# Ledger of designs, part 52: peptides against a protein of PDB entry 4DOW

Target 1, 157 residues: chain A of PDB entry 4DOW
Amino acid sequence: TFSWVGRPLPNRKQFQQMYREICMKINDGSEIHIKVGQFVLIQGEDNKKPYVAKLIELFQNGAEVPPKKCARVQWFVRFLEIPVSKRHLLGRSPPAQEIFWYDCSDWDNKINVETIIGPVQVVALAPEEVIPVDQKSEETLFVKLSWNKKDFAPLPP

## One batch from the design tools (peptide; made by RFdiffusion4, then SolubleMPNN)

Design b2_p16_4_s4 (from b2_p16_4, 9 letters changed)
Fold by OpenDDE base, seed 5:
Structure b2_p16_4_s4 (fold): chain B 157 residues (1-157), chain A 16 residues (1-16)
Amino acid sequence: as target 1 above (157 residues)
Amino acid sequence: WEEELKKEREKALSKF
């Protein structure tokens, strides 16, 4: 279950109550707080890895009946989500921990918070920095580049 | 929304 934390933020958008934090209650009764700006795993298709996203906004959509708890996100893509015909453009075989900033507007960036699996750590690296593959960093994802469906590029400023 | 997201992603991938 999901519940808002704190009071709604001031905004002028119709039908939207905005928040900075949401509480996710896990099956064992424990709670995880997720804030705007953090990274999360989103439910993927059956037999596929979860999607990775950065939370941009948390809002309740009052235009729907009943109102829905939603989020606006910045998507990342895994290497295996990139078309096979384009993967060679990277020029290297990335480690499993590498993800890419999705620099396109063709994907819906609004989700139901119920699709959030949980938080995940994402670290931005310079191209020359080596992605660590040790026990301490096993759960951490790393991003060096963006993907715009045409080519890989340095991360947006 | 999840279904729409899936649909848009599929459309995006089909353009390759």
Scores: peptide ipSAE 0.029, ipTM 0.450, DockQ to the pose 0.089
Fold by OpenDDE base, seed 1:
Order: sequence, then C-alpha cells, then structure tokens
Structure b2_p16_4_s4 (fold): chain B 157 residues (1-157), chain A 16 residues (1-16)
Amino acid sequence: as target 1 above (157 residues)
Amino acid sequence: WEEELKKEREKALSKF
C-alpha cells in the first residue's frame, strides 16, 4: 500500500494535490519512502524487465472517482525496448546496466503509484566514461544517451 | 533499502 508523507504542496492544477514524498508499505510490515527526483522501477509486461523512470511529480488525482495516487515520470528505455531495426544506430553493444533517456512525448508519463516496484539507482555518465560492470554495481543503472525514436543523442541538459 | 523490497525487485527482474 501507498500513503502520502508530509503536507500537500501548493499548485495551480485543479483537482490535484501535490506531494514531495510517498510511503510504500511492504509485505513484512516494513516501509520505504520515495521522493520526487528519485528513480524507480515500474511494473512491466509479462516476461519483460521492469520499466525505469525518474519521478517528476507525486499527486493525488481528484478527478478520478475514487481519487487515485499518481506520479508523473521521465521515462527511460532499455536497449531491448528499442526496435531491432534501429539498434545498429548505437554503434556498439551496450551492457545490461545501460539505459537511455526517452526523449519523446508519445508515451503517457502518468502512472499509478501502485505500479512502482521500488527504488533504483541511476547514474549519469559522460560518453567517454566506462560503465562499471561488476558485482558491486549490479543494481546500478547507467545513462549516457537519449533516444527519440529516430536516433541516439547526448543527454539532455 | 529493505531486504523484502530487494527480494521483490529481484523477482521482478528475473521475469525477463
């Protein structure tokens, strides 16, 4: 289950209450707090790895009946999510830990918080920096480039 | 992070 932490933030959006932090209650009774700006794993489709996203907003959508706890996110894509016909544009075989900033507006960036699996560490690297693929960094994802469905490019500012 | 959450993450990743 999920519950808001702290007081609502001021905003201009009708029917919405915005928050900075949410609490995720886990099966054993423990809990973890997730804040705007952190990276999370989102439930994927069958036989697919979870999606990766950065939390941009946390809000309760009062336009829904009943109100829903939602988030707006910046999506990342895994290499295997890129069409086979376009993968050659990268010019290399990326390690499994590499993800790409999704620079398109065609994807809905609104999610239900209930789809959040948990937090994940994402580190931005310069193109020339080496992605450390070792046991210590297995849980860390790395991003160097963006993907806009046409080509790869340096990360947005 | 919590060990239970880590287990859930690993379970999710193993589905691929």
Scores: peptide ipSAE 0.018, ipTM 0.427, DockQ to the pose 0.038
Fold by OpenDDE base, seed 3:
Structure b2_p16_4_s4 (fold): chain B 157 residues (1-157), chain A 16 residues (1-16)
Amino acid sequence: as target 1 above (157 residues)
Amino acid sequence: WEEELKKEREKALSKF
């Protein structure tokens, strides 16, 4: 289950209450707090790796009946999500831990918070920095580049 | 939302 943490942020959006933090209760009763700005794993298709996203906004959509707890996200894309015909543009075979900033607006960036699996660590690296693939970074994802459906590019500001 | 997200993402991926 998901519940809001703290008081709503000031905003003028009709039917929306905005929040900085949400609490995710896990089956064992433990709680994980997730904040705007953190990275999360989003439920993917069956037998597929979860999607990766950065939380940009947390809000309750009161226009829905019943109201929905939602998030606006910045998507990342895994290399295997990129069309086969375009993968060669990277010029290298990326480690499994590498993801790419999705620099397009054609994906719906609103999600139901119930699709959040949990937090994940994402580290931005400069192009010259080596992606560590050791045991300590096993669950850490790394981003060096953006993908805009046309080519790979340096990360946005 | 999940179904819509899936549909939209699949649509976008097909346009690459």
Scores: peptide ipSAE 0.029, ipTM 0.478, DockQ to the pose 0.092
Fold by OpenDDE base, seed 4:
Structure b2_p16_4_s4 (fold): chain B 157 residues (1-157), chain A 16 residues (1-16)
Amino acid sequence: as target 1 above (157 residues)
Amino acid sequence: WEEELKKEREKALSKF
């Protein structure tokens, strides 16, 4: 179950009420609050790891009947989501915890909030920094580079 | 957004 936290933000977009925070109620009755700017896991397909995204906007889409709770996101891509023929462009074998900033607009960046599994920690590192792989870092994902479907590049501003 | 990630990096690295 998902519910808005707080009052809608002032905006002039027709049929869109914007919020800064949403509450997820999990099966055990506990609640998780997620805010704009946080990173989340999005439900993937069978036999695939969840997608990773940063929340840009939270809004209720009044153009749908009934209204839908939605989010706009910045996508990240896992190494295994990159075509096999282009993986060599990285020049190294990345650890499982590395993800890449998706620098393309061909993916729809609007999602239904019910596809959100939960929050996740994403940390930016300099290219020369080693990704720590220990018990403490197992839950953390790391990003060094962007991927634009053609090559890897430094992170955008 | 890179700066936001850097701030989170400081938080995460403090746990190591």
Scores: peptide ipSAE 0.029, ipTM 0.620, DockQ to the pose 0.024

Design b2_p16_5_s1 (from b2_p16_5, 7 letters changed)
Fold by OpenDDE base, seed 1:
Structure b2_p16_5_s1 (fold): chain B 157 residues (1-157), chain A 16 residues (1-16)
Amino acid sequence: as target 1 above (157 residues)
Amino acid sequence: TKEDIEELEKRFKEAE
C-alpha cells in the first residue's frame, strides 16, 4: 500500500498533483518513506533482476480513471543489460556494484509506484575513484559513467 | 521489512 506524505506541491500541470514524499506500507505493518531524489529498486520482468532508478517526480495522475499514483525516474542500467557487442567499449570488467546512468529517452520514465520494491543507496564516483568492495559498501551501488546505447561517457553533471 | 530490502539489494549485486 502506498500513500502520499505531506501536502501537494504547487504546479501548473493539469490533472497532476505533485508530492515530495510517499509512504510504502509493508506486509508486516511497518512503513518506509521515500522522497524525490532518492534511489529505488523497481520490479523487473519475470526472472530478471530489479531495475535501479532515481526518483525525479512523485505525482498523482488525475487524467487516469481512477487516479493513479505515479513517479518519473532517471533509469540506470546494469552492465549485463548492455548488448554483448558493445560491452568491450568499457575497457574493463566492472564490479557487480557498478551501474550506469542511462542517457537515452527511448525508455518510458513514468512508472506506477506499486512497482517500487524499496530504497537503495547509490553513490556517484569520479572516474579515477576505486569502487570499494568490502562489507561496509556491500549494499551500496556505484555509478561513474553514462551509457547512451552507443558508448560510455563521463557521468552527467 | 528493512531486512527484506537489504536482501534484495544484495541479490541485485550478485553475479548472474
Scores: peptide ipSAE 0.033, ipTM 0.668, DockQ to the pose 0.049; fails the geometry check
Fold by OpenDDE base, seed 4:
Structure b2_p16_5_s1 (fold): chain B 157 residues (1-157), chain A 16 residues (1-16)
Amino acid sequence: as target 1 above (157 residues)
Amino acid sequence: TKEDIEELEKRFKEAE
């Protein structure tokens, strides 16, 4: 289950209550707090790996009946999600830990918080920085570039 | 659970 943490933030959007933090209660009774700006795993389709997203906004959508707990996200893509015909544009074989900032507007960036699996660590690197391949960094994902369905580019500011 | 999340993170990094 999901519940809001703290009071709603001031905003002028009708039918929306904005929040900074949400609490995810796990089956064993433990709680995980997730804040705006953190990265999360989103439930994928059958036989698909989870999606990666950065939380941009947390809000309750009062326009829906009943009101829904939602999030706006910035999507990331895995290398294997990029069309085979375009993968050569990267010019290298990326490690399994690398993901790419999705720089397109064709994907709906609104999700239901119920699709959140949990938090994940994502670190932005400069193009010349080497992705660590050791046991300490095994749990961390890395992003160097964006993908706009045409080519790879440096990360946006 | 926490372990389930860690497992999902691990699977995410594995090759398809």
Scores: peptide ipSAE 0.034, ipTM 0.675, DockQ to the pose 0.053; fails the geometry check
Fold by OpenDDE base, seed 2:
Structure b2_p16_5_s1 (fold): chain B 157 residues (1-157), chain A 16 residues (1-16)
Amino acid sequence: as target 1 above (157 residues)
Amino acid sequence: TKEDIEELEKRFKEAE
């Protein structure tokens, strides 16, 4: 169950109410609050691994009947989501914790909040920085580069 | 739960 937290943000968009935070209520009654700017795991299609995304906007789409709770996201991709024929362009074997900023607009960046599995920690690193692999960082994902379906590129600072 | 999410995150990375 998802519910808005706080009052809607002032905006002039017809049929949309924007929010800063949403509450994800778990089956046991506990609640997880997710805010704009945080990273989340999104349910994968057909038993695929979850997607990683950064929340850009949280909004209720009043144009739909009934209104739906939605989000706009910045997508990230896992190495294995990159076509096999292009993986060599990275020039290295990335650790499992590495993800890539998806620098393309061909993906729909609007999602239903119901597809959110939960929050995830994503840390940006410089290309030369080593991804820490310890028990404390086990749940953390790291991003160094972007992927634009053609090549990898350094992330802007 | 938080634990469920953490477990999912673990599986997410380890199953790559």
Scores: peptide ipSAE 0.032, ipTM 0.668, DockQ to the pose 0.049; fails the geometry check
Fold by OpenDDE base, seed 5:
Structure b2_p16_5_s1 (fold): chain B 157 residues (1-157), chain A 16 residues (1-16)
Amino acid sequence: as target 1 above (157 residues)
Amino acid sequence: TKEDIEELEKRFKEAE
């Protein structure tokens, strides 16, 4: 169950009420609050690994009947989601914790909030920074580069 | 649950 937290933000977009925060109620009755700007895991297709996304906007889409709770996201991709023929462009074997900023517009960046599995920690690093390998950071994902279906590029500072 | 999320995070970074 998902519910909006707080009042709608001032917004002039037709048919869209924008919010800063959403509450995810899980089975045991506990609640997880997720805000714009946070990273989340999105349900994958056909039991595939979940996707990682950064929440850009939270909005209720009033153009749909009934209105849907939606989000606009920035997608990330795993190395193994990149076509085999292009993986060599990275020039290294990335650790399992590394993900890449998907710098393309060919993916629909609007999701139903019901596809959100939960929050995930993503840390941006400079290309020269080493991804820590310790038990504390085991659940943390790291991003250094973007992928635009053509090549890898450093993330902007 | 939090535990479930952690498990999913582990799955996410596992090799396919």
Scores: peptide ipSAE 0.037, ipTM 0.680, DockQ to the pose 0.053; fails the geometry check

Design b2_p16_5_s2 (from b2_p16_5, 6 letters changed)
Fold by OpenDDE base, seed 3:
Structure b2_p16_5_s2 (fold): chain B 157 residues (1-157), chain A 16 residues (1-16)
Amino acid sequence: as target 1 above (157 residues)
Amino acid sequence: VEEDIKELEEKFKKAE
């Protein structure tokens, strides 16, 4: 169950009410608030790990009937989501915790908030920084590079 | 450097 937190933000988009924060109720009765700018796991396809995304906007789409609680996201891509023929361009075998900033517009960046599994920690690292592989960082994902379907590139500062 | 720190984030990650 998802519900908006707070009042709609001022915006100029017709049929869209924008919000800063959404509350998701967990099965155990607890609730967690997720805000714009935070990272989330998105429900993946069958037998596939969840997608990783950064929330850019939270909005209710009034153009739909019934209105839908939606989000616009910045996608990240896991190494195994990159085509096999292109993986060699990385020049190394990344740890499982590494993800890549998806720098393309071909993916629909609108999601239904109901596909959000929960928050996840994503840490941006400089190219020279080592990705921790210890148990303490097991739940954390790390991003050092972007992927634009053609090549990998350093993240902008 | 950007990061997301939330309560229960590890729980959700482990449930992945």
Scores: peptide ipSAE 0.026, ipTM 0.604, DockQ to the pose 0.033
Fold by OpenDDE base, seed 4:
Structure b2_p16_5_s2 (fold): chain B 157 residues (1-157), chain A 16 residues (1-16)
Amino acid sequence: as target 1 above (157 residues)
Amino acid sequence: VEEDIKELEEKFKKAE
């Protein structure tokens, strides 16, 4: 179950109400608050790892009947989601914790909040920084580069 | 939410 936290933000979109925060109620009855700017796991296909995304906007879409709770996201891609024929372009074997900023517009960046599984920690690193492999970082994902379906590049500013 | 968040985080430590 998802519910908005706080009052809607001012905006000029006639069929949208924007919010800063949403509350996700988990099966055990506990609640997790997720805010714009945080990273989340999105439900993937069967037997596939969940997708990773950064929340850009939270909004209620009044153009749908009934209104839907939605989010606009910045997608990330896992190494194993990159075509096998292109993986060599990275020039190294990445750790399982590394993800890449998806620098393409071919994916729909609007999701239903019901597809959100939960929050996840994502840390941006400079290219020369080493990805930690200790126990403290086991649940943290790291991003150094973008992927635009052609090549890897430094992260956008 | 069917899957535990901690379980999902653990999946990222392994190959798909």
Scores: peptide ipSAE 0.024, ipTM 0.585, DockQ to the pose 0.055
Fold by OpenDDE base, seed 2:
Structure b2_p16_5_s2 (fold): chain B 157 residues (1-157), chain A 16 residues (1-16)
Amino acid sequence: as target 1 above (157 residues)
Amino acid sequence: VEEDIKELEEKFKKAE
């Protein structure tokens, strides 16, 4: 169950109400508040691993009937989501915790909030920084580079 | 939300 937190943000979009925060009620009855700017796991297809995304906007889409709670996101991609033929371009074997900034606009960046599994920690690192693999950071994802479907590139600061 | 967040994050660490 998802519900908006706080008052709608000022906007001039006739069919949208913007929000900065949404509440996700999970199975045990507890609530998780997710805000714009946070990273989330998005439900994968079939038995695929969840997708990783950064929330850019939270909004209710009044153009739909009934209105839908939606989000706009910046996608990240996991190494195994990259075509096999292109993986060699990385020049190394990345740890499982590494993800890449998806620098393409071919993916729909609008999602239904109901596809959000929950928040996830994503940390940006310099290329030379080592990704921690200790137990304390086992659930943390790390991004160093972007992927534009053609090659990897340094992540802008 | 069908699975526990922690469980899903653990799955993320595993090879697909």
Scores: peptide ipSAE 0.027, ipTM 0.601, DockQ to the pose 0.081; fails the geometry check
Fold by OpenDDE base, seed 5:
Structure b2_p16_5_s2 (fold): chain B 157 residues (1-157), chain A 16 residues (1-16)
Amino acid sequence: as target 1 above (157 residues)
Amino acid sequence: VEEDIKELEEKFKKAE
């Protein structure tokens, strides 16, 4: 179950109520709060690894009946999500913890909050920085580059 | 990473 935390933020978008935070309630009664700006795992399709995204907006879509709890996200892409024919463009074999900022608009960036699996830690690194690979950092994902379906590019500082 | 992701998925699979 997902529920809004706090009051709607002032906005002028019709049929949209904006929020800063949403609460995920787990069956055992525990709660996970997720805020705009945090990174989340999004449910993948049929045994695929979950997608990684940064929450940009949390909003209730009042244009739907009943109103739908939604989010706008910035997508990240895993290396294995990149077409095989283009992976060589990276010029290296990335560790499993590396993800890439998806710099395209062809993906729908609106999701239902029910597709959120949970939070995940994403750390931005400079290209020359080494991705730490230890037992205690395996849950952290790292981003150095963007991917625009054509090539990889450094993230802006 | 994959194992950790699976653990996270398992943990939050019970989300209502």
Scores: peptide ipSAE 0.029, ipTM 0.589, DockQ to the pose 0.040; fails the geometry check

Design b2_p16_5_s3 (from b2_p16_5, 7 letters changed)
Fold by OpenDDE base, seed 4:
Structure b2_p16_5_s3 (fold): chain B 157 residues (1-157), chain A 16 residues (1-16)
Amino acid sequence: as target 1 above (157 residues)
Amino acid sequence: VKEDIKELEERFKKAE
């Protein structure tokens, strides 16, 4: 289950209540707090790895019946989600921990918070920085580049 | 019914 943490933030959007933080209660009864600006794993399709996203907004959508707890996100894409014919454009074989900033508007960036599996650590690196391959970093994802369906590029400002 | 976070972290270390 999901519940809002704190009071709604002031905003001008009709039928939307904005929040800074949400609490998810997981199977064992423990609670995990997730804030705007953090990274999360989103439920994927069967036999697929979960999606990775950065939380941009947390809001309750009062235009739906009943009202839904939602989030706006910035999507990331995994290397194996990129078309096979375009993968060579990277010019290297990325480690399994590397993801890419999705720089396109064709994906719906609104999600239901129920699709959130949990938080994940994502670290932005400069192009020349080496992705660490050790036991401590195995759970961390890294992003160096963006992908706009045509080519790879430096991360947006 | 949600997947274990630790299990998901392990999947990211492997290719599909």
Scores: peptide ipSAE 0.029, ipTM 0.675, DockQ to the pose 0.055
Fold by OpenDDE base, seed 1:
Structure b2_p16_5_s3 (fold): chain B 157 residues (1-157), chain A 16 residues (1-16)
Amino acid sequence: as target 1 above (157 residues)
Amino acid sequence: VKEDIKELEERFKKAE
């Protein structure tokens, strides 16, 4: 179950009511609050790891009947989601914790909030920084580069 | 699907 937290934000988009925060009630009855700007795991396909995304907007789409709770996201891509023929362009074998900023507009960046599994920690690193692979960082994902379906590049500013 | 977040994340990490 998902419910809005706080008052709606002013905007000019007709039929879209914007919010800063949403509450997710999980199976044990506890609640998790997620805000715009945080990173989340999105439900993937069967037998596939969840997608990783940064929340850009939280909104209720009143153009739909009934109104739907939605989010706009910035997608990240896992190394194994990149075509096999292009993986060599990275020039290294990334650790499992590394993800890449998806620098393309071909993916639909609007999701239903019910596809959100939960929050996840993502940390941006400089190219020369080493990704820590230890017990303390097991729950953290790291991003150094972007992927635009053609090549890898430094993170966008 | 809305199970414990840490448990879910750990399960997916162990799967790969």
Scores: peptide ipSAE 0.030, ipTM 0.660, DockQ to the pose 0.050
Fold by OpenDDE base, seed 2:
Structure b2_p16_5_s3 (fold): chain B 157 residues (1-157), chain A 16 residues (1-16)
Amino acid sequence: as target 1 above (157 residues)
Amino acid sequence: VKEDIKELEERFKKAE
């Protein structure tokens, strides 16, 4: 169950009310608050790991009947989500914790909040920095490069 | 140097 937290933000978009925060109520009755700017795991297809995204906007889409709670996101991509034929372009075997900034506009960046599994920590590192692998960083994902469906590239300076 | 994604996003925005 998802519910808005706080008052809607002022905006002039027809059929949309924007929010800063949403409450996710999970099975055990506990609540997780997720805010714009945080990173989340998005439900993947069967037998697929969740997608990773940064929340850009939280909004209710009043154009739908009934209204839908939605989000706009910046996508990241896991290495195994990249086509097999292109993976060699990385030139290395990335650790499981590495993700890539998806630098393309072909993906729909609008999601239903119901697809959100939960929050996740994402940290940007310089290419030469080693991804820490310890108990504290076990659930942390790291980004060093972007992927634009053609090649990997350094992140903007 | 570790960076937050907010700063990263801003850099991408400027680059586009």
Scores: peptide ipSAE 0.010, ipTM 0.511, DockQ to the pose 0.031
Fold by OpenDDE base, seed 5:
Structure b2_p16_5_s3 (fold): chain B 157 residues (1-157), chain A 16 residues (1-16)
Amino acid sequence: as target 1 above (157 residues)
Amino acid sequence: VKEDIKELEERFKKAE
């Protein structure tokens, strides 16, 4: 169950009421609040790892009947989501915790909030920085590069 | 490098 937190933000987008925060109620009745700017895991396909995204906007889409709670996101991509024929362009075997900023507009960046699994921590690193592999950081994802379907590009330090 | 990649987001927005 998802519910808006707070009043709609002032905006002029037709049929869209924008919000800063949404509440996710999980099975045990506890609540998780997720805000714009946070990183989340999005439900993947069967037997696929969750997608990773940064929340850019939270909005109710009044153009749909019934209105849907939606989000606009900035996608990240896992290495194994990159086509096999292009993976060699990285030139290394990335750790499981590494993700890449998806620098393309071909993916629909609007999602239903119901596809959100939960929050996740994403940390940006310089290319020379080592991704820590320990029990404490096991759930943390790291980004060093962007991917634009053609090549990888370094992110600024 | 900022952990939340806020600066990166700004760069991509400007580049588009």
Scores: peptide ipSAE 0.014, ipTM 0.506, DockQ to the pose 0.033

Design b2_p16_5_s4 (from b2_p16_5, 9 letters changed)
Fold by OpenDDE base, seed 2:
Structure b2_p16_5_s4 (fold): chain B 157 residues (1-157), chain A 16 residues (1-16)
Amino acid sequence: as target 1 above (157 residues)
Amino acid sequence: VEEDIKKLEEEFKKAL
């Protein structure tokens, strides 16, 4: 269950009410507050692994009937989501914790908040920095590079 | 809340 937290942000969009924060109520009854700027896991298709995304906007879409709670996201891609024929371009075998900034506009960046599984920690690293593999960092994903469907590149600012 | 988030993130990471 998802519900808005706080007052709508001031905006002039006709069919949208923007919010800073949304509350996710989980099975045990506890609540998790997710804010714009945080990273989340998005439900995968079929038996696929969850997608990783950064929340850039939270809004209620009044153009839909009934209104839907939505988000705009910046997508990240897992190494195994990259076509097999292109993986060699990385020039290394990435650890399981590494993800890549998806630098393409072909993916719809609008999601329904109900597809959010939960928050996830994502940390940007310099290319030369080592990804920690200890138990304390197991829950953390790391990003060093972008992927634009053609090649890997330095992480955008 | 932070501890709860970490716990969830850990569970999600393990599921990945």
Scores: peptide ipSAE 0.204, ipTM 0.809, DockQ to the pose 0.038
Fold by OpenDDE base, seed 4:
Structure b2_p16_5_s4 (fold): chain B 157 residues (1-157), chain A 16 residues (1-16)
Amino acid sequence: as target 1 above (157 residues)
Amino acid sequence: VEEDIKKLEEEFKKAL
């Protein structure tokens, strides 16, 4: 179950109410609060790893009946989501923890909040910084580069 | 469904 936290933000969009935070209530009765700017895991296909995304906006879509709780996201891709024929362009074998900023507009960046699995930690690194491979960082993802379906590039500033 | 989703999340984190 998902519910809005706080009042709607000032907004001129006719059929949208924007929020800063949403509450996810899970079966054991506990609650997880997720805010704009945080990173989340999104439901993937059956028996596939979930997608990774950064929350850009949280909004209620009043154009739908009934109104839907939605999010606008920035997508990330894992190395295994890159076409096999293009993986060599990275020039190295990345650790499993590395993800890439998806720099394309071909994917719909609007999601239903019901597809959110939960929060995840994502850390941006400079190209020269080493991705730690230890037990302390097992649950952390790292991003150094973007992927635009043609090549890898430095992250946007 | 919710429990299945949580399980998937846990498996994903362990696979890192």
Scores: peptide ipSAE 0.191, ipTM 0.814, DockQ to the pose 0.077
Fold by OpenDDE base, seed 5:
Structure b2_p16_5_s4 (fold): chain B 157 residues (1-157), chain A 16 residues (1-16)
Amino acid sequence: as target 1 above (157 residues)
Amino acid sequence: VEEDIKKLEEEFKKAL
C-alpha cells in the first residue's frame, strides 16, 4: 500500500497534485518512506532484474479515474540491459554494481508507484575512481557514465 | 505484491 506523506506541493500542472514523499506499507506493518531525489528499484518485466531509477517527481494523476499515484523518474541501466552488440563500446568489463545514467527519451519516464520495489543506494563516482568491492558495499550501486543508446559518455553533472 | 517487495529487494541486492 502506498500513501502520500504531507500535503500537496504548490504547482501549476493541471490534473497533478505534487508531493515530496510517499510511504510504502509492507505486509509486516512496517513503513518505508521514499522522497523525491532518492533512488529506487522498479519491478522488471517477465521476472527480469529490477530497473534502477531516481525519483524526480511524485504526483497524483487526477486525469485518471480513480486518481493514480505516479512518479516521474530518471532511468538507469545495468550493463546487461545494454544490447550485446554495443557493450564493447565501454572498453572494459564493469563490475556488477555499476549502472549507467540512461540519457534517452525513448523510455516512458512515468511509472505507477506500485511498481516500486524499494529504495536503493546509488553513488556517483568520477571515471577514475575505483568501485569498492567489499561486503559492506555489496548493496550499493555506482554510476560513472551515461548511456544514450549510441555510446557511453561522462556522467551528467 | 507487498508480501514479496522486501524479499525481491534483498534478492536483488544479493545478486550483485
Scores: peptide ipSAE 0.200, ipTM 0.821, DockQ to the pose 0.053; fails the geometry check
Fold by OpenDDE base, seed 3:
Structure b2_p16_5_s4 (fold): chain B 157 residues (1-157), chain A 16 residues (1-16)
Amino acid sequence: as target 1 above (157 residues)
Amino acid sequence: VEEDIKKLEEEFKKAL
């Protein structure tokens, strides 16, 4: 279950109450607080790995009946989510931990918070930095580049 | 809480 933490933030969006933090109660009864700016795993489709996203906004959508707890996200893509015909543009075989900033607007960036599986660590690296592949970094995803459906590029500032 | 989050992240990452 999900519940808002704290008071709504000031905003100018009609029908939306914005929050900076949400509480996720997991099966063992413990609670995890997730804040705007953190990275999360989003439930994937059948037989698909979870999606990776950065939370940019948490809000209750009052335009829906009943109101829904929602988030706006910045999507990331896994290498295997990139069309086979375009993967060669990377010029290398990325490690499994590498993801890419999705620099397109064709994806709906609004999600229901109920699709959040949990938090995940994502670290931005410079192009020359080595992605660690040791067990200590196994829990971490890394991003060096963006993907705009046409080519790979340096990360957005 | 921090340790719980870390554990959860690790478990989810390993499951990917």
Scores: peptide ipSAE 0.202, ipTM 0.807, DockQ to the pose 0.037

